# Peptides against a protein of PDB entry 7BDX: the designs that were tried, part 27

Target 1, 212 residues: chain A of PDB entry 7BDX
Amino acid sequence: EMGAAACTLLWGVSSSEEVVKAILGGDKALKFFSITGQTMESFVKSLDGDVQELDSDESQFVFALAGIVTNVAAIACGREFLVNSSRVLLDTILQLLGDLKPGQCTKLKVLMLMSLYNVSINLKGLKYISESPGFIPLLWWLLSDPDAEVCLHVLRLVQSVVLEPEVFSKSASEFRSSLPLQRILAMSKSRNPRLQTAAQELLEDLRTLEHN

## One batch from the design tools (peptide; made by RFdiffusion4, then SolubleMPNN)

Design b1_p9_6_s3 (from b1_p9_6, 5 letters changed)
Fold by OpenDDE base, seed 4:
Structure b1_p9_6_s3 (fold): chain B 212 residues (1-212), chain C 212 residues (1-212), chain A 9 residues (1-9)
Amino acid sequence: as target 1 above (212 residues)
Amino acid sequence: as target 1 above (212 residues)
Amino acid sequence: SRELEELAE
């Protein structure tokens, strides 16, 4: 309980750029983000297909950890730290996103996807993520989620890949051959306006790439 | 381990006034400081006279909690929060300081004493602490500690009481009758310059009060 | 835009 509470407070204050700088300026950052990955992995492995109660202290703790990673990735120096010094954490996030089934741990997926999106703002981060084994299959696996928020953040991450020619060119053939176009088209008709817009924008970007 | 790491980071960033304001501006502050007291109490009760290894995750966790309280008390709005909304925590700190034997949990004592000192900067905080049952005996009990840092922070807290006539007048007779003068005089000859200075200043303040 | 940073609340 106390650990979850402390971590939740740390998550809340990590929305400040100065707090992220303070976290990273200390000598504890490396260890913290290393054990963060291990903690998240342990949590996901413990689910054993069960729908864990979202309100458990363990769940709240892991949500806060994922939130902290997201907020660290929301600033330039945080992205640099993650990509340079915490690659194992990024690998863990990618792994966990693959280990979770559609509809499982929606909130955690959203937070992890947001963290990856933020990392993708930097070309170095985008390159690292996109070069991960099974990255494209992972995107489509995640896009099969029934949850609109999960799908939204997947679409935004896909868009980050599409909008970077240097990255996109390396996987363009695989991307085009496996693209779940009908799924994305269905999302462009969603009643969720954010999902609808994200799907429409991605479709427009893909059309532009087909004509160039 | 992860809880201690998160709490330690939260402690580190709590040195910023803006972070303290952010912590207190959230809806989790009350619960956090409530369970903080319980966690610290549980730790001290578990010691059972044993010298716990200072390097344990549990010890580090509790040190970070005490450090956070200290840093919250270091700013005006934090002192107001503690005195108005977290009196139970202050009571717990006073209790724990009494439960610990001389030489036991030195680092924790120092942090807790620093928190009380910071609270004592506000007249309302000083009044609350000084009106606690057994407060003066507690000060002398703590001043019997062989550790110079513990004694230093006790002397500073005693000085805060002495420097406030409204508070001091309420306990002046008890204070004078139980004052461990020989102990304070010995501290004024300490090789620790901070302890030496604090003891000397307190002796000067006490002499001034005797002549007025 | 891929340049838009996101905060988790």
Scores: peptide ipSAE 0.080, ipTM 0.855, DockQ to the pose 0.155
Fold by OpenDDE base, seed 1:
Structure b1_p9_6_s3 (fold): chain B 212 residues (1-212), chain C 212 residues (1-212), chain A 9 residues (1-9)
Amino acid sequence: as target 1 above (212 residues)
Amino acid sequence: as target 1 above (212 residues)
Amino acid sequence: SRELEELAE
C-alpha cells in the first residue's frame, strides 16, 4: 500500500522534465530501473491467464512504474539514459509485451507501448528496440489485441519504424512479408477516431514508401 | 525493495519546492501522508527494544518517508498542508519521538525532529505542536538522548518555542520548572560545534527572557 | 510526421 502510494506520487511528479533530470542525476537511478524491470516481470508472471487486471495495490504500483518509465523516455536525457544504461529494462518491456495475451493487462500494455514509443523518438532508441529479436512479430502479435488503445500505440510505434529509412531498410523485407495489411485497413475504418487516424497515416506512409 | 527505491527517489526530488507543490496539488497527497504515519508507526512498533536500526529496506523506506515530510514542511504551502490536513501525521511523529528510547533509531529521530522544526517555523504549526499534550516533557526526554545530532535538533525546536512570545507565555511556568538547565549548560561546552552553538544561543535567549 | 513525446499522467 505505501509503496504503491509513493510510486504513484513519483509517477505524477515525473511528468516534469526537471524531476526526471533529478531522478537521473542521482546515484540511485540505475538500481531503481533495474528493480523496476524485475517488479514488472514478477507482476506479469504472477498473473494467471484468466485473471483480469486486479484493481489491486500491486497493479497500481506496476502502472505507476510503467508511467515513470514513460515520462523518463519523454525527454532527451531520459531516452539516452534508458538506451545507454537501462537496456535490460527495455528488453523486459519487450518481453512482457510478448508474454501478455491479447486482451490481457491492457492498461499496462498501453503504458509500456507509450514508453517504447518515446524511446523510439531517438534514432539510437529506435535502432535498439527494432533490432531486438522478434520485434516485428511482436508488433503483429500486439496488433491482434482487441483493445483499440493497444492497437493505436502499436500503430504509432510501427510508424516510428516506417518513418526512419535507416531502420526500415534493415527490416523492410520481413516487414512487407508479414504486414497485417487487412488488419490495418480495418483499423482505418474504426469508429475510434484516434485509431482511425493512426491507421490512415500509416497507410499513407506505406504507400509513399512503395513509390520510392 | 521496490517501494524503498521509489520512496528514496521521491525523497530526493522532494527537495524541490515545485515537486512539493506537485505532490500537494494532486488528489493523492492526503492518502499518502495518512499511510506515511501508519507506516512509520508500524515500523517503530516492530522494533524490538535492543535491535539496532537494521540497515534494511524497511529502515530506508521509513527514512525516505521522514525525509519527504521534512521537505514538505520546508516550504510555506507544505507547512499549511500538514497543519491543516495532516495533523494525525504530526501527532504520530510526536508519539513516535516519545516511544523511541534514548539512543534508539537516532537517524529517524533526527529526520522527525527536522520535520517538526520546519513545521514550527509557522506560528500555526508551532502552536499546534507546542500545545500537544506532553510536548515539554517530550523535549526533555529527547534532550536526554546521548546523540549530539538528536540533541541539536531538540535545542533548535526549543529555540522556536522560546523565540515566540505568544507560544512561550502559554507554557512558560512549566518550561521554567522542568528546564534541564545543567544539561543545556553541558551541551554549551560540547566538542560538537553545532551543538555547542545551539546550546549557547538558547542560553542567551533564555537570559534575555529572564530580564524582560 | 512523428508525434511529440507522450506523457503518462
Scores: peptide ipSAE 0.081, ipTM 0.855, DockQ to the pose 0.151
Fold by OpenDDE base, seed 3:
Structure b1_p9_6_s3 (fold): chain B 212 residues (1-212), chain C 212 residues (1-212), chain A 9 residues (1-9)
Amino acid sequence: as target 1 above (212 residues)
Amino acid sequence: as target 1 above (212 residues)
Amino acid sequence: SRELEELAE
């Protein structure tokens, strides 16, 4: 319980760039983010089937951890730190996203995807993530989720890949051959306006790339 | 382990007034400080005799919690919050200081005493603490500690009482009758310069009060 | 255009 409360407060204050800098400027950051990945992994491994106790202290703790990672990744120096010094954490996030079933741990998936998206704002971060084994299949696995928010954040991450020629060129063949076009088209007709817009924009970007 | 790491980071960033304000401006502060007291109490109750595992994750967690309380109390709005909204925590700190033996949990005692001193900067805080049952005997109990840092912080807290006429007048009789004068005189000859100075200043203040 | 950084609030 105390851990969840402390992490929640830390999450809240980590929305400030100055707080992120203070976290990273200390000697404790490396240890913290190392244990973060381990803790998240332990939580996901403890999940039996599709049952999630969202209101548990453990769940809230993990959400706060994922939130902290997201907020750190929202800052330029935070992205640099994660990619340079906490690659294991990024690897863990990618792994966990693959381990979770569609509809399982939706809130956590969203937070993890947001963190990866923020990392992908940086070319170095995007390269690192996109070069991970099974990255493209992972995106499509995640896009099979019934949750609109999960799908939205997947599409945003896909867009980060598509809009960067250096990254896209490396995966373009696999990307085109495995693209769940029908799914994306369906999303462009979603009642969720954010999802609809994201899907439409991605479709437009893809069309532009086919004509070039 | 994760809790200790998170709390340590939160402790570090709580040195900023803006972070303290952010913590208190949220809806989670009350819960956090409530659980803080409970956690500290649980830790102290778990101590068997004089054996302390200072390097344990649990110990570090509790130290960080005490540090956060201290940093919050260092800010005017933090003092107001503690006295208005977290009196149970203050009561717990006073209780735990009484439960610990001389030489036991020195580092924690110092942090707790620092927090109480910070609270005592505010007249409302000082009144609240000094009006707690057994407060004067508690001060003398703590002053029997062999640790110079503990004694220093006790003397500083005593000074807060002595320098506030409204507070001192209420306890002056008990204070004078139970004052461990020989102990304070011995401290004024300490090799620790901070302790020596604090003891000397207190003796001067006491002499001034006797002549008035 | 890449959208702005998102904070998890």
Scores: peptide ipSAE 0.076, ipTM 0.855, DockQ to the pose 0.150
Fold by OpenDDE base, seed 5:
Structure b1_p9_6_s3 (fold): chain B 212 residues (1-212), chain C 212 residues (1-212), chain A 9 residues (1-9)
Amino acid sequence: as target 1 above (212 residues)
Amino acid sequence: as target 1 above (212 residues)
Amino acid sequence: SRELEELAE
């Protein structure tokens, strides 16, 4: 319980750029983010056996860890730190997103996807994530989720790839051949306005690329 | 391990006034400080059985908790919060300082004494601490510690009482009758310059009170 | 255009 409470407070204060800089300026940051990945992995691996209550202290602890990673990735120096010094954490987040089933751990998926989106704002981060093994199949696996927030953050991450010619050109063939177009078209008609907008924008970006 | 790492980072960033305000502005602060006291108490109670290595993850966790309390008490709004909303934590710190033997958990004693000293900067805090049952005997028990840093922070806390006429007058008779004068005189001749100065200043303050 | 950074609170 105390660990979850401390981590939740750290998550709350990590919304500040100065706090993120203070976290990263300390000699303990590397160890913290290394253990963070391991802790998140252990939690996700435990889900296949016991119905872990979403409101457990352990779940709250893992949510706070994912929230801290997201807030670190929201800052330029935080993105640089993750991409340069904590690549294993990014690999772990991608792996865990693949290990989770549609509808499983929706809140954790959203936080992990938000962290990856923030990392994708940095060209070096986008290149690293998009060149990860199985990245494109992972995006389509995640788009099969029934949750609108999960799908929204996946579409935003897909858009980050589509908007960068250097990144998109490397995977354009696989992207075009495997694109779940009917699913994205269905999302463009969603009653969720954020999901609808994200799907429409992505469809417009894709149409622009077909004319080039 | 992850809890200790998160708590240590929270301790590090809590040196900022804005971070302390953010911790206290959240709805989770009360629960955090309540559990903090319980966690510290559980740790100290566990010491009588097993030689807990000073460098254990559990020890590091408790050090970080005590450090956070110290940093919160260093800020005016933090002192107000502790004295108004977390009195049980202050009571716990006083109790734990009494439960520890001379030379036992020196680093934790120093952090707890630093937190009490910071609380004593606030007149309401000083009144609360000094009116706690057994406060004067506790100070003398702590001054029997062989560690110079423990004794230094005890002398500083004693000085806070001596410098406030409203507080000192209530306990002056017990204070004068039980004062370990020979111990304080010995500290005024210490090779530790900080301890020497604190003991000399307290002796000067006591001489001034004898003439009034 | 890329959207702004998103904070998790």
Scores: peptide ipSAE 0.077, ipTM 0.854, DockQ to the pose 0.150

Design b1_p9_7_s1 (from b1_p9_7, 7 letters changed)
Fold by OpenDDE base, seed 4:
Structure b1_p9_7_s1 (fold): chain B 212 residues (1-212), chain C 212 residues (1-212), chain A 9 residues (1-9)
Amino acid sequence: as target 1 above (212 residues)
Amino acid sequence: as target 1 above (212 residues)
Amino acid sequence: SEAQALLEE
């Protein structure tokens, strides 16, 4: 309980750029993010057995950790820190997103996808995550999720890849050959307006790339 | 480990007034400070058996919690919050300071005494803690500590009482009858310059009160 | 691309 409460408070205050700078300016940042990855991994590994209730202290703790990573990645210096000094955490997030089944741990997936999207704002971050083994298959695996918010954040991450020619060119063949076009087209007809818009924009971006 | 790391980061960032405002502006503040008191109490109760090594994760966790309370109390809105909405935490800190033996948990005592001193900057806070049952005996019990930092923070808290005529008048008889004058005089000759100065100032303040 | 900061829910 107390650990979850402290992490939740730290999550809330980490929405401030000055707080992110303060977190990173301390001598504890490296250790904190190292243990964060390990803690998130331990939680996901525990799910295969017991349906840990969504409202558990452990779930709240891991949500707060993922929220902190997201807020750190929202800031330029935070992205630089993650990409330069916490690559193992990024690798862990990618691995955990692969270990989770469609419909499993929706809230955690959303937070982790938001963190990866925020990292992708930096070209160095986008390069790092997109060059990760199995990245394109992972995106399509995640896009099979029944949850609209998961799918929305996947589409945003896909868009970040598509909008960077230097990154997209490296994966263009794999991307085109494996693209779940029918799934994206179905999302462009979603009743969820955010998902609908994101799918439409991605389809427009893809059409622009086919004419080049 | 992870809880202690999160609390340590929260402690570091709580030195900012804006972070204290953000902590208090959330809906979790009341719960956080309630559980903080319980966690600190549980730790102190566990000490009677095993010499929990000073470097334990639990010790670090409790130190960070006490540090957060101190930093919250350093800010005017934080003092108001503690005095209005977290009195149980103040009662807990007073109780824990009584439960600890001289020379036991020096670092925790210092942090808790710093928090009480910061609360005492507010007249309402000073009134609340000074009207607590056994407050004057507690000050003298703490002043028997062999640690110079503990004694320094006790003397600062005693000075806060002495400098407020409205508060001091209520305890003046008990204060005069139980004052460890020889102990304070010995501290005024300390090789620790901060302790020496604090003891000298308190002796001067006391002499000024005897002439009135 | 706009970064998304999360407030505590």
Scores: peptide ipSAE 0.041, ipTM 0.840, DockQ to the pose 0.063
Fold by OpenDDE base, seed 5:
Structure b1_p9_7_s1 (fold): chain B 212 residues (1-212), chain C 212 residues (1-212), chain A 9 residues (1-9)
Amino acid sequence: as target 1 above (212 residues)
Amino acid sequence: as target 1 above (212 residues)
Amino acid sequence: SEAQALLEE
């Protein structure tokens, strides 16, 4: 209980750039983000058996951890820190997104995808994530999710790749050959306006890249 | 492990006034400080048996909690919050200071005494603490500690009472009758310059009050 | 692209 409450408060205050700088300026940041990855991994591995109550203290704790990572990645110095000093955490997030089945731990998936998206704002971060083994298959695995918010954040991450010619050129062949076009087209007709817009924009960007 | 790391980061960033305001502006502050008291109490109750390693994750966690309370109490709005909304936590801190033997959990005692001192900066806080049952006996119990830092913070809290005529007048009879004058005089000759100064100043303030 | 900071839901 107390650990979850402390972590939740840390999540809330980490919305401030100055708090992110304070977290990173301390001697304990490296250890914190290392253990964060381990904690998130242990939680996801524990899901194979019991229906973890979504509102459990353990779930709230892991959500707060993912929220902290997201807020750190929202700041330029935070992205630099994660990509330079916490690569294992990024690798863990990518792995956990692969381990989770469609519809499983939706809220955690959204938070992890938001953190990866925030990291992808920086070219070094985008390069690191996009060069990860199995990255493109992982995007399609996640895009098979029935949840609209998961799919939205996947489309945003795909768009970050498509909008960077230097990154897209490296994966363009695999991307084009495996693109779940019918799924994206279905999303462009979604009743969810955010998902609809994101899918339409991505389809337009892809058409622009086919004509060049 | 992870809970202690998160709480330690929260302690570090709580040195900022803006972070304290952010903690208090959230809907979770009340719950956090309620559970803080329970956690500290559970820890102190567990000490009766095993030599808790001072560097344990559990000890670090409780130190971070006491540090957060201290940092919150360092800010005017934080003192107001504690005295209005977290009185049970203040009562718990007072109780735990009574439960601990001289020389036991010295670092935790120092942090708890620092938090009480910070609360005592506000007249409402000082009134609340000083009107607590057994407050004066508790001060003398703590002043029997062999640790110079514990004794220093006790002397500072005693000085907060002595410097407020409205508060001192209520307890003056009990204070004068039970004052461990020989102990304070011994501290005024300490090789620790901070303890020496604090004891000298308190003795001067007490002499001034005897002549009025 | 704008970064997203999450406050507690």
Scores: peptide ipSAE 0.040, ipTM 0.841, DockQ to the pose 0.061
Fold by OpenDDE base, seed 2:
Structure b1_p9_7_s1 (fold): chain B 212 residues (1-212), chain C 212 residues (1-212), chain A 9 residues (1-9)
Amino acid sequence: as target 1 above (212 residues)
Amino acid sequence: as target 1 above (212 residues)
Amino acid sequence: SEAQALLEE
């Protein structure tokens, strides 16, 4: 209980840029983010395939950790720190997103995808995550999730790849050959307005790239 | 390990007034400080009488909690919150300071005494802690500690009582009858300059009160 | 692209 409460408060205050700078300016940041990755990995490995998100102190603690990573990645110096000094954490997030089944740990997936999207705002971050082994298959695995919020954040990450010519050109052949076009077209007809819009915008961006 | 790391980061960033305001402006502050008191109490109750401060994750976690309370009490709105909404935590700190033996958990005692001193800057806080049962005997118990930093922070808290006429007048008879004058005189000859100065100033303040 | 920060669940 106390660990989850402390980490939740740290998550809340990490929404401030000055707090993110204070965290990263200290000598404890490297150790903290190293243990964060290990703790998230331990949690996901403890999940039975059929167990949904437990309303437990451990789940709340891991949500707060993923929230802190997201808030750090929302800031320019935080993205630089993650890409330069915490690559193992980025590799861990990519791995954990692959290890989770469709419909499993939906809130955690959303937070991890938000953190990867924030990292993708930095060209160096986008290059690093998009050049990771199995990245394109991982996107399609995640897009098979029944949850609309998971799918929304996957589509946003796909859009970050598509909108960067230097990154997209390296993966364009694999991307075009494996694109789940019928799934994205189905999402463009979703009852969820946010998912509907994100799928429509991505389909427009893809059409513009085929004509160039 | 992860809980201690998260709580240590929260302690570090809580040195900012804006972070203290953010913590207290949320709906989670009451629960956090309630669990803080329980966690500190559980830690102190787990100590064997002969066990010194363990260099453990648990001790580092409790130090960070005591540090957060100290940083909250350093801010005007934080003192108001503690005195109005977290009196149980103040009662717990007073109790735990009484439960600890001389030389036991020195760093924790220092942090708890710093928090009580910061609370004493508020007249309502000073009234609350000084009117607590056994407060004057507790001060003399703590002043028997062999550690110079513990004794320094006790003398500072004693000075806060002596310098406030409305508070001192209520306890003056008990205070004068139980004052460990020889111990304070010995501290005024300490090799520690901070302890020496604090003991000299307190002796001067006490002499001025006897002539009025 | 807009970064997203989360306050609390």
Scores: peptide ipSAE 0.041, ipTM 0.841, DockQ to the pose 0.062
Fold by OpenDDE base, seed 3:
Structure b1_p9_7_s1 (fold): chain B 212 residues (1-212), chain C 212 residues (1-212), chain A 9 residues (1-9)
Amino acid sequence: as target 1 above (212 residues)
Amino acid sequence: as target 1 above (212 residues)
Amino acid sequence: SEAQALLEE
């Protein structure tokens, strides 16, 4: 309980760039983000099947931790810190996204995907994430999720890869051969307007790349 | 572990007035400070005799919580919030200071006394604390502590009472009859310069009040 | 692309 409440407050105040700088300027940042990854991993490993107690203190605690990572990654110095000093946390987030089944821990998936998207704004972050083993299969695994918000954030992360020639060129063959085109086409017809737009934009970006 | 790390970061960033305002402006502040009091109480109740594991995650967690309360009380809006919306936390701090033996949990006593001193800067806060049952006996109990920092912060809190006529007049009879004058005189000769100065100033303030 | 800061809703 107390840990969840403290993390929730820390999450809220981490929306400030100055608070993110203060967190990272301290001697405790490395330890905090190390334990964050371990705590998130322990939570995901404790999940039995597809059942999640969303309103539990433990769930709220892990959501707040994922929110803090997202807010840190929203700031340029935070992205640099995560990619330079907290790579194990990024590796953990990638692993956990692979371990979760479709429809499982939707809110946590969204938060983790938002953090990875924020990291992907930095070319160094995008390179690091995209060079992780199984990254392309992971994107397609996540895109099989029935949740529209999960799929939206996957499409945004895919778009970050596609729009960066230095990154896309390294994975272009695997990407083209494994692309779930029919799934993306179905999303471009979604009733969710954000998902529909993201799928349309990605399809346009992909068509532009086929003609180049 | 994770809770202690999160609280430690929140403590560090709570040194900012803007962070304190952000904490108090959220909908989670009331819950956080309620659970803070309960957590501190549970920790003190778990202590067996005079033994404390100072380097434990639990100790660090409770120290960070007490540090957060101190930093909130350092700001005018934080003092107002504590006195208006977190009175149970103030009551808990007063109770815990009474439950702790001389030499027990010195660091926690110092943090709690610092928070009460900060609250006492507000006349409404000083009135609230000083009107708590057993407040004068509690001050003398704490002044029996062998620790110079504990005694220093007790003397500062006593001075806050003595310097406020509206508060001192209500307790002046009990104060004069129970005052550990010999203890304060001994502190005015302390080798600790901060304790020596605080005891000298309080003795001067008391002499001024005897002539009025 | 804009980074997103999250508050608890």
Scores: peptide ipSAE 0.040, ipTM 0.841, DockQ to the pose 0.062

